# Peptides against a protein of PDB entry 8YVU: the designs that were tried, part 131

Target 1, 39 residues: chain A of PDB entry 8YVU
Amino acid sequence: PQLCYILDAILFLYGIVLTLLYCRLKIQVRKAAITSYEK
Target 2, 160 residues: chain B of PDB entry 8YVU
Amino acid sequence: TWLTVLKKEQEFLGVTQILTAMICLCFGTVVCSVLDISHIEGDIFSSFKAGYPFWGAIFFSISGMLSIISERRNATYLVRGSLGANTASSIAGGTGITILIINLKKSLAYIHIHSCQKFFETKCFMASFSTEIVVMMLFLTILGLGSAVSLTICGAGEEL

## One batch from the design tools (peptide; made by RFdiffusion4, then SolubleMPNN)

Design b2_p20_6_s1 (from b2_p20_6, 10 letters changed)
Fold by OpenDDE base, seed 3:
Structure b2_p20_6_s1 (fold): chain B 39 residues (1-39), chain C 160 residues (1-160), chain D 39 residues (1-39), chain A 20 residues (1-20)
Amino acid sequence: as target 1 above (39 residues)
Amino acid sequence: as target 2 above (160 residues)
Amino acid sequence: as target 1 above (39 residues)
Amino acid sequence: SILEQLEELQRLALEFLLLV
C-alpha cells in the first residue's frame, strides 16, 4: 500500500516534467516556424 | 500545419480538463451518495462539505468547453473569453488544492490520534477512505490546473 | 488501496502517451531543422 | 447531451491514439 503511493508520486512527477518538456518543445517548434516564414 | 498541430494540442488539453472535471464530479457524487457526510463527526470530509467537487468540476468543465469552442471558431472575443475562463479555473484549482491539503492534514491527524490499527473500525475506515479520495482529488485538481494554466499561456501567446 | 492502483494505471498510461507525443514532436523538430538547413 | 460529449471525448482519445 505504501509502495503504491510512492509510485503515484513518482509517476505524477514524471507526468509534470514531461508536460513541461512538451510545452518547451512546442514553443521551440513555433519559434522555428516563425523564423522560417520571415525568411 | 503547425497551427493545426497547436489547435489539436489545445483541444486535447481542453478535453483533458473536461475529463478531469467529470472525474471529480463523479467522485464527489459517489462520495455524497455512499456516505452521509452530515453525520460524520469531524472535518474529515471538509472539502466535500465545501462543495469543492461540484464547483471545481463546473469551473474546469466550463474552462475546457470554452477553450475548445474558442479554438474551433477562432474568434477574438472567444479567445479572450477562454483566457478569462482558464484564468478563473486556475484560481479555482489553486483554491481547491488548498482546501484538499487542509482536509488531508485533518484526516491524517485523525488517523494518528485514534491510532487506527484496526482498519475495521468504522471511524478509522472512513478516515482512511476520505484520505484516499482526497489524495485522488488532489491529483486530479493538479492535472486540471496544469491544463488550465497551459491553455491560459497559449491564449495569452495568441493575444500578444 | 485499489484506488491507488487504478491511479497508478491511469498515470502510467498518461506517461506513455506523453512520451510518444514527445518523441513524435522531437522528430518533427529535427525534420524542420534539416529542411531549414537545406534552404 | 452528456452521452454525446462522452462519445466525442472517446473519439478524440481514439484519434489521439491513432496519431501516436
Scores: peptide ipSAE 0.439, ipTM 0.797, DockQ to the pose 0.063
Fold by OpenDDE base, seed 4:
Structure b2_p20_6_s1 (fold): chain B 39 residues (1-39), chain C 160 residues (1-160), chain D 39 residues (1-39), chain A 20 residues (1-20)
Amino acid sequence: as target 1 above (39 residues)
Amino acid sequence: as target 2 above (160 residues)
Amino acid sequence: as target 1 above (39 residues)
Amino acid sequence: SILEQLEELQRLALEFLLLV
């Protein structure tokens, strides 16, 4: 049971990191799309 | 630049792979330190008997390190080396997943056969612990494989 | 303890989905960058 | 070192978390 909670914490942290990376990438895609549209 | 972001992403994936490998190694070491797996009947720890936490961790660590080095130096030979290492790590990860699934099935079968209603019984506790560890290792292996495959695709894309 | 395992499964699924979305987004960014370079 | 890379990754993660 304790190991499960540790795994939950790790997976939760990983999920947060991935979400942040995804948000950054999404912003980059939007910026790239805007730049492509202006050309 | 986008290239800088991609480099950071590859480095991040490499670090994630190394971290996954280290966690797998830690779990393997802890299990080996607490339990004499060689004397356990019923193949509950078959993945540990096969040494997967160790060799898998080594492969993932090497792959992650090579990926980080390749990304930092941007040398063609390093890219090829990283691609090779990531491919090897992906194969190792796939093999590890297979071993872990087999181990999980055996562990679950063991729990069902022994009708483990009392978690405080030594056999039931060991089987439950084994199942938990195998599940954790399976998740970690899948994460490692995902990282290795991602790095392999990135490396292959750079070579083409 | 059962809730912990359920949470692990949900978090794991979330991690996989985010990874796939991240890969798709990365491909989109690459395509956008190539298109921007050709202009 | 692997530890330094992990620390750098953690720092990057923290910085990113602070930016959100």
Scores: peptide ipSAE 0.477, ipTM 0.807, DockQ to the pose 0.082; fails the geometry check
Fold by OpenDDE base, seed 2:
Structure b2_p20_6_s1 (fold): chain B 39 residues (1-39), chain C 160 residues (1-160), chain D 39 residues (1-39), chain A 20 residues (1-20)
Amino acid sequence: as target 1 above (39 residues)
Amino acid sequence: as target 2 above (160 residues)
Amino acid sequence: as target 1 above (39 residues)
Amino acid sequence: SILEQLEELQRLALEFLLLV
């Protein structure tokens, strides 16, 4: 049971990190698309 | 530059792979130190008996290290070596998943046969503990495989 | 303990989905960057 | 050393956080 909670914590942290990375990448894609449209 | 971002991502994946390997090794060593697997009846710890935490950790560690070194030195020969190591690690990860699934099935069967309603019974506790450890190792192995496959795809894209 | 295992499964699935989405987004960014460089 | 690798990992994590 304790190991399960540790795994949950690790997976939760991993999910948060991936979400932040995804958001950053999405912002970069949007900026690139805007720059391409203005040219 | 985009190349710098990609390099950082590859390094991150390599580090993740090494970390996964280290965690698997730590779990393997802890289980071996706490439990005498040789005296445990049944195949509850079949993955440990097969030495998966050890050889799997070695393969993932080597793959991750080679990936990091390849990215840091930016040498073409190292890129090929990293691709080969990542491919080997992907195969090892797939084999590890298969072994862990078999172990999990045996552990679940053991719990079912002994009707483990009392968690504090020694046999049921060991079976439950084994199941938890196997599940954790399975998740880590899948994570490592995902990292290795991602690195393999990135490396293959650079060679094309 | 059962709830912990369910949470592990959900978090694991979420991690896989996010990884796939991140890979797809990364490929899109690469394609956009190549197209911008060729123009 | 393992400690040096962990420090490099932490540095990479920090750089990643700064890039976000």
Scores: peptide ipSAE 0.439, ipTM 0.800, DockQ to the pose 0.063; fails the geometry check
Fold by OpenDDE base, seed 5:
Structure b2_p20_6_s1 (fold): chain B 39 residues (1-39), chain C 160 residues (1-160), chain D 39 residues (1-39), chain A 20 residues (1-20)
Amino acid sequence: as target 1 above (39 residues)
Amino acid sequence: as target 2 above (160 residues)
Amino acid sequence: as target 1 above (39 residues)
Amino acid sequence: SILEQLEELQRLALEFLLLV
């Protein structure tokens, strides 16, 4: 049971980190697209 | 267009927020249906007694719906409304996290004091179940807060 | 304990979906960068 | 309903996947 809670914590942290990275990457893609349209 | 992709992401985040809210509401409803929380002595279900799963779920649901509507109609007044709702939902989420952490600490303390080695004892089982539900609600609330903050940042970026 | 395993399953699925989305987004960023260099 | 919201979420996820 303790291992299950540890796994939950790790997966939760991983989910948060991936969400943040995904958001950052999407913002970068948006900036790249805007720069491509301005050229 | 990248704007369309970002709009779809915001909509996805809004839907995720609504889903999180609905899951919290479902957990609240299940707990209220199985357990008479009003008659349970102690602070084990303090978050449920405060009605957090219900009002929190409603708040996040409204925020998510407003975000989706704002994105679909692409109107400035709706964007401002969505930003306000997401900000309010973020505050509510933060408050909910605080309440859930306090409840979790009380539940863990109860388990420790009663040396709940016998998991099948009614009080120990209830405390353990409460702890599990509170942890799940805490994770869902953090996820909802993350989505609300993300939507708030996106909405603020559109107003600038 | 059963709720912990259910949460693990949901978080695991969420992590997989986010990882796939992140990989796809990263590929898009790379394609956008290549297109920007060809212009 | 929760099911309708999940279906909409799935639709959004699929649309996002198609945009890639």
Scores: peptide ipSAE 0.461, ipTM 0.802, DockQ to the pose 0.064; fails the geometry check

Design b2_p20_6_s2 (from b2_p20_6, 12 letters changed)
Fold by OpenDDE base, seed 2:
Structure b2_p20_6_s2 (fold): chain B 39 residues (1-39), chain C 160 residues (1-160), chain D 39 residues (1-39), chain A 20 residues (1-20)
Amino acid sequence: as target 1 above (39 residues)
Amino acid sequence: as target 2 above (160 residues)
Amino acid sequence: as target 1 above (39 residues)
Amino acid sequence: SVLEQLDELLKLALDFLLKI
């Protein structure tokens, strides 16, 4: 049971990191799309 | 192309493979240090008895290192070596998954036969612990196999 | 303890889905960057 | 040392994550 909770913590941390990276990438896509529309 | 995307992520896949191998080796070492596998009744730890965490970790580590070196130096001889190592690691990962599935089935069968309603029984605790470790090792092996297969496809695309 | 295993499965599935979405978004960023460079 | 190699690997992973 303790090992299961450790795995949950690792997977949760991984999910948070991926979500942050996804948000950063989404912001970059939006900036690129705006710059291409103004040209 | 899908191959071009995989080529750009080859270093990341190699690092992931090495990390997976190191985690598998750490788990294997911890289990061998804490538990006397020779005195455990049944095949609950058959994957550990087969030495999978050790030889599997070695194969994945070598494959990951060769993939990183091949990407950094961009030499034809290193690309071929990386392809061979990744193919071997993919085969090793597939074998490891099979062994781990067999272990999971045996561990689950043991829990059902002994009607482990009380977690505090030493045998039931060991069977539950084994099941948890084997599940973790199975997930890590699937991740390692996915990285090795991806690297193999990238290497094959470069030879082609 | 059974709830922990269910949580592990959900978090693992979430990690896979996020990885796929991240890869798709990265491909979109690259396509947008190439299209902006050819203009 | 193995620890130094691990540190270099971690730095490489971090650089890759920052480049993404």
Scores: peptide ipSAE 0.432, ipTM 0.784, DockQ to the pose 0.056
Fold by OpenDDE base, seed 5:
Structure b2_p20_6_s2 (fold): chain B 39 residues (1-39), chain C 160 residues (1-160), chain D 39 residues (1-39), chain A 20 residues (1-20)
Amino acid sequence: as target 1 above (39 residues)
Amino acid sequence: as target 2 above (160 residues)
Amino acid sequence: as target 1 above (39 residues)
Amino acid sequence: SVLEQLDELLKLALDFLLKI
């Protein structure tokens, strides 16, 4: 049971990090699309 | 540049792989230090008896380190070495997943056969603990495999 | 304890989905970069 | 120590993530 909670914490942290990276990448894609539209 | 973004992702995946490997090694060492697996009857710790946490961690660590070194030095020979190591780590990860699934099935079967309603019994506790550790190792192995495969695809794309 | 395992499964699935989405987004960024270079 | 190496690796990973 305690190991399950540790795994939950690790997976949760991993999920947060991936979400932040995904958001950053999505923002970069949007910025690239806007720059392409202004050209 | 596209290559710079790829390199950054390769390094990240390599670090993730190394971290996964280190966690697997830590779990392996902790289990081996706390439990004398050699004296445990049955195949509850078959993955540990096979030494998977050790050799799997080594393969993933080497693959991750080679990926990072290859990215940093940007040498063709290192890229090939990293690709080879990542491929080997992917195969090792797949094998590890198979071993862990087999161990998990045996552990679950053991729990079912002994009708472990009393989790406070030493045998049932050990079987439950083994199952939890195996599940954790399985998840870590899947993550490691995912990183190794991603690095392999990325490395193959750079050689083309 | 059962809730912990359910949470682990959900977080694991979420991690896989995010990884796939991240890969797809990266491929899209790559395609956009290639298209921008051909211009 | 292994713990110190892990800490250095974690710091390296964090620095990498912060540079992205």
Scores: peptide ipSAE 0.460, ipTM 0.807, DockQ to the pose 0.055
Fold by OpenDDE base, seed 1:
Structure b2_p20_6_s2 (fold): chain B 39 residues (1-39), chain C 160 residues (1-160), chain D 39 residues (1-39), chain A 20 residues (1-20)
Amino acid sequence: as target 1 above (39 residues)
Amino acid sequence: as target 2 above (160 residues)
Amino acid sequence: as target 1 above (39 residues)
Amino acid sequence: SVLEQLDELLKLALDFLLKI
């Protein structure tokens, strides 16, 4: 049972980190698309 | 740049906010249906007594709906309404997190003081159940707050 | 304890979905980078 | 009705995720 709560915390942290990384990557894709459109 | 990213994700964030709100409402309804919170001694269910699952879910649902409508219709009055609703939802989410943390601390303290080794004791079971529900609601509230803040930033960027 | 396992399952599913989205986004970034290099 | 709305919301979310 304690392991379950620890796993929840780890998975939650992982979800936050992945969300931040996804946002950063999406911004990079958009920047790349804008630069390709201006050329 | 960041604002343009958030704008494209606005509909998804709104849907996520509505979903989070509905889950919170479902949990609130289940707890209220299964447990008579009014007869439970102590502050184990302080977040439920404050009505947070209900008003928080309503605010998040309204904010999410307004965000989706604002994105689809792109009208100035809807943008302002969405921004206002998202800001209100963000404040409500922050307040909800605070209430849930306080409730969680009280529930954990109760479990620690009574050394709840016997899961079948009614008070220990209720405290454990409250702790589990509060943790779930806390995670959902953090997700809802994240979406509402993101939508608020998007709306603020559209007004500038 | 049962609720923790349900939360773990939801968070795990969320993590998988985010990972798939991240992979697709990474492929899009690579494609955008290749198209910008050929111009 | 609520379950149907939830299903529609889930479909909308899935469609959005597939478009990303």
Scores: peptide ipSAE 0.454, ipTM 0.796, DockQ to the pose 0.060
Fold by OpenDDE base, seed 3:
Structure b2_p20_6_s2 (fold): chain B 39 residues (1-39), chain C 160 residues (1-160), chain D 39 residues (1-39), chain A 20 residues (1-20)
Amino acid sequence: as target 1 above (39 residues)
Amino acid sequence: as target 2 above (160 residues)
Amino acid sequence: as target 1 above (39 residues)
Amino acid sequence: SVLEQLDELLKLALDFLLKI
């Protein structure tokens, strides 16, 4: 049971980090699309 | 371009906020329906006694709805309303986290004091169940707060 | 204890889905970068 | 029903995730 709570914390942190990375990557894709449209 | 990007993100964050609010409301309703919190000894369900699943869910739902409506209608008065609602929801989320942490500490203390080796003992079961529900609600509240803060930042950026 | 395992399963599934989406988005960024280099 | 609303919300979230 204690291991389950530790796993929950790790998975939660991983989910937050992945969400932030995904948002950053999405912004990069959009910036690249804008730059390609202006050329 | 950047604004259209933020618009799609705002709608997603608003939907996430509404979903989080609905889950919190569902958990609150289920716990209140299954358990007579008024007859439980101690402060194991202090977050439920404070009504956080209900008022917190309402604030997050209103904030999420206003954010979605503001994004869709693109009206200046709705942007201000959404910003205000998101700010209020952020404060509510912070308060909710505090209440949940206090509840978690009390629940853990209860488990330690009663040396809960037998899971099926009524008091130990209730304390463990409360701890699990509080942890789940804490994670949901953190997600809701994150969405509300993100929407607040987006709304503030549109007003500048 | 059962709720902890359910939460672990949900968080694990969420992590997998986000990882797949991140990979897809990373591929899109690479394709956009290649297209912008050819212009 | 509350369950139907939850299902619609879940579908909306899923559609959004698929568009990303």
Scores: peptide ipSAE 0.459, ipTM 0.792, DockQ to the pose 0.061

Design b2_p20_6_s3 (from b2_p20_6, 9 letters changed)
Fold by OpenDDE base, seed 3:
Structure b2_p20_6_s3 (fold): chain B 39 residues (1-39), chain C 160 residues (1-160), chain D 39 residues (1-39), chain A 20 residues (1-20)
Amino acid sequence: as target 1 above (39 residues)
Amino acid sequence: as target 2 above (160 residues)
Amino acid sequence: as target 1 above (39 residues)
Amino acid sequence: SILEELDRLLELALEFLRKV
């Protein structure tokens, strides 16, 4: 039971990190698309 | 620059792999320190008896470190070395998953056979504890395998 | 305890989905970069 | 120390997060 809560914490942290990375990558894709459209 | 993004991603994957390896090593060390696995009846801790937390952690650590170093130095020989190490780590991860699944099945079977309603019974407690640890190790191994495979694909793409 | 295991499963699934989405987004960024370089 | 290694890994992860 205690190990389950530790795993939850790790998975939650991993999810947050991935979400942040995904958001940043999405912003980069949008910037690249805008730059391509202006050319 | 896309190259910079890719480099950052590879470093992140390498760090994730190292972290996974360290967690696996920590769990292995804790279990070995708290429990006398050799005297436990049955195959509840078969993955630990096989030494998977140790050799798996070593493989993942080496592959992660090599990946980080390869990305930092951008040397061809390091790229090839990283690719080889990541491939080896991927194979090790797959083997580890197999071992952990077998261990999990045995642990669950033990719990069902003995109708472990009383958690405080030594055998049932050990089986439940083993199941929890094996599940955690399985998740960590899957994460490590995912990172190793991703790094392998990235490395293969650089060689082509 | 049971809720903890359910949460683990949900977080694990979420992690897998985010990883796949991240990979797809990464591929899109790569394609955009290649297209920009060829122009 | 295992704890020291974990701290180093955590610092590395934090540095990565800052660079992203």
Scores: peptide ipSAE 0.454, ipTM 0.802, DockQ to the pose 0.057; fails the geometry check
Fold by OpenDDE base, seed 4:
Structure b2_p20_6_s3 (fold): chain B 39 residues (1-39), chain C 160 residues (1-160), chain D 39 residues (1-39), chain A 20 residues (1-20)
Amino acid sequence: as target 1 above (39 residues)
Amino acid sequence: as target 2 above (160 residues)
Amino acid sequence: as target 1 above (39 residues)
Amino acid sequence: SILEELDRLLELALEFLRKV
């Protein structure tokens, strides 16, 4: 049972990190699209 | 800047792979320290008997390290080395998943056969513990495999 | 304990989905960058 | 700055792994 909670914490942290990275990447895609449109 | 982001992503994947490897190694070490797996009857710890937490951790660690080094130095030989290591890690991960699935099936079968209603019984506790550890290892292995495959694809794309 | 395992499964699935989305987004960024370079 | 912090964390993790 304790191991499950530890795994939850790790997976939760991983999910948060991935979400942040995804958001950053999404912003980059938007910036790239805007730059491409301006050309 | 996109190349820099991609490099950071590869490094992140490499770190994730190394972290996964370290966690697997830690779990393997803990299990081996607490339990005498060699004397446990049955195949509830078959993945540990096969030494997967150790050799798998080594492969993932090497792959992750090579991926990070390759990304930092951008040398052709390092890229090839990283690709090879990631490929090897991917194979190791696939093998590990197979072993863990087999172990999980055996552990679940053991729990079902013994009708483990009392978790405080030694056999039931061991089977439950094995199941939990195997599930955790399976998740970690899948994460490691995902990172290794991702790095392999990235490396292959750079070579083409 | 059961809730923990359910949470693990959900978080794991979320992680996989995010990874796939991240990969797709990464590919899009690469394509956008290539297109921008060709202009 | 966040990217630099991530790089620092990565380096720290690598250093830790080298020490272990």
Scores: peptide ipSAE 0.428, ipTM 0.802, DockQ to the pose 0.097; fails the geometry check
Fold by OpenDDE base, seed 5:
Structure b2_p20_6_s3 (fold): chain B 39 residues (1-39), chain C 160 residues (1-160), chain D 39 residues (1-39), chain A 20 residues (1-20)
Amino acid sequence: as target 1 above (39 residues)
Amino acid sequence: as target 2 above (160 residues)
Amino acid sequence: as target 1 above (39 residues)
Amino acid sequence: SILEELDRLLELALEFLRKV
C-alpha cells in the first residue's frame, strides 16, 4: 500500500509537469499562429 | 514523416530506456537486499527469482546506450548495432512483460486463497509487496518496450 | 489499497495520453517553424 | 535546454560506467 502511494505521487507529479509543458507548448503554438497571420 | 520525428527523438527515447533500466535495477537490488527471495516459499517473487530486473536492465541499458552513441556518431556500423540491440531489448521487454503478468497472477491468486484481510501478517504483507513491485516493474517494462520499439523503427527507417 | 491501484492505472493512462499529445503538439510546432522559415 | 541537460546527465552516467 505504501509503495502504491509513492507511485501515485510520482505519477501525479509527472502528470502535472507534463500538463504544464503541454500548456506552455500550446501557448507557443498559438503565438506562432498569430505571428504567421500578421505576416 | 513519423520516421523523421522518431529520429529526432531517438536520443530522448534512449535516455528514457536507460532510465527505465536503472530504475528496474534499483528495484531489483532493493528487493534482494531487503528480502531473502531465495528463502521465500512460493512463486510470489518469480520475476525476481528469474533475475528479470537484472538482465532486463542490462539489455535496456545497452540498447539505450547504443542508440545514443549511434545517433551521436551517425556511423553505419553503430546504426546496425543499435538496431540489433533495440530489437533484442524489445524481445526482452516482451518476455519480461509476460513473466511479470504471470507473477502478478500468482501473487493475486495467493492473496485470494489466503484471504489476506490482515495486511500485517508476514505472508500477506510479502504477497502484497510483491504485487506492488511487480506492477511497478510492469509499467516500467512497458515504457521500456515502447522506447525500444520506437528506436527499432527509427533504426530500421535509417537502414532503408 | 484498491483505490490506490485504480488511481495508478488512471494516472498511467493519463501520462501516456499526455505524452502522445505532447509529441503531436511538438510536431505541429516544428511544422509551423519550417513553414515560417520557408516564407 | 532540457535535452542538453539530459545529454549532460547521460554523459555523466557514461563516465561513471566507464569508471566502474
Scores: peptide ipSAE 0.405, ipTM 0.774, DockQ to the pose 0.061
Fold by OpenDDE base, seed 1:
Structure b2_p20_6_s3 (fold): chain B 39 residues (1-39), chain C 160 residues (1-160), chain D 39 residues (1-39), chain A 20 residues (1-20)
Amino acid sequence: as target 1 above (39 residues)
Amino acid sequence: as target 2 above (160 residues)
Amino acid sequence: as target 1 above (39 residues)
Amino acid sequence: SILEELDRLLELALEFLRKV
């Protein structure tokens, strides 16, 4: 049971990090699309 | 710009892989120190008997280290080395997942057969503990495999 | 204890999905960058 | 030594997070 909680913490942290990275990447894609449209 | 982003991601993936490897190694050493696996009846610790936490951790550690070094040095030969190491780690991860799944099935079967009503029974406790450890190792192995595959894709992209 | 295992499964699945989405997004960004460079 | 290495990895992860 204690190990399960540790795993939850690790997975939760990993999920947060991935979410932040995904958001950043999504913003970059949007910026690239806008720049491409203005050319 | 994209190369820079890829490099940052590669470093993160490498660190994740190393961390996963270290955790696997720690679990392996702790289990081997606390439990005499050789005297445990059944195949509930088959993955540990096969030494997966050790050799798998080594492969993942090497792959992660090579990935980090490749990113830092920005040398083509290191990229190829990292690609090879990540490929090897991916294969090792796949093998590890297979072993862990087999172990998990055996552990679950053991719990089912003995109808573990009392957690405090030694056999039921060991089976439950094995199941928990195997599940954790499985998750870690999948994370490691994901990182290794991601690094492989990144490395392949740099070679093209 | 049961909730912990369920949470582990959900977080694990979430992590896998996010990783796949991140990979797809990264590939899209790469394709966009290549197309922009050829113009 | 293992703890020190783990701390280094943690610092590296934190540095990565700062860059993100």
Scores: peptide ipSAE 0.451, ipTM 0.805, DockQ to the pose 0.057; fails the geometry check

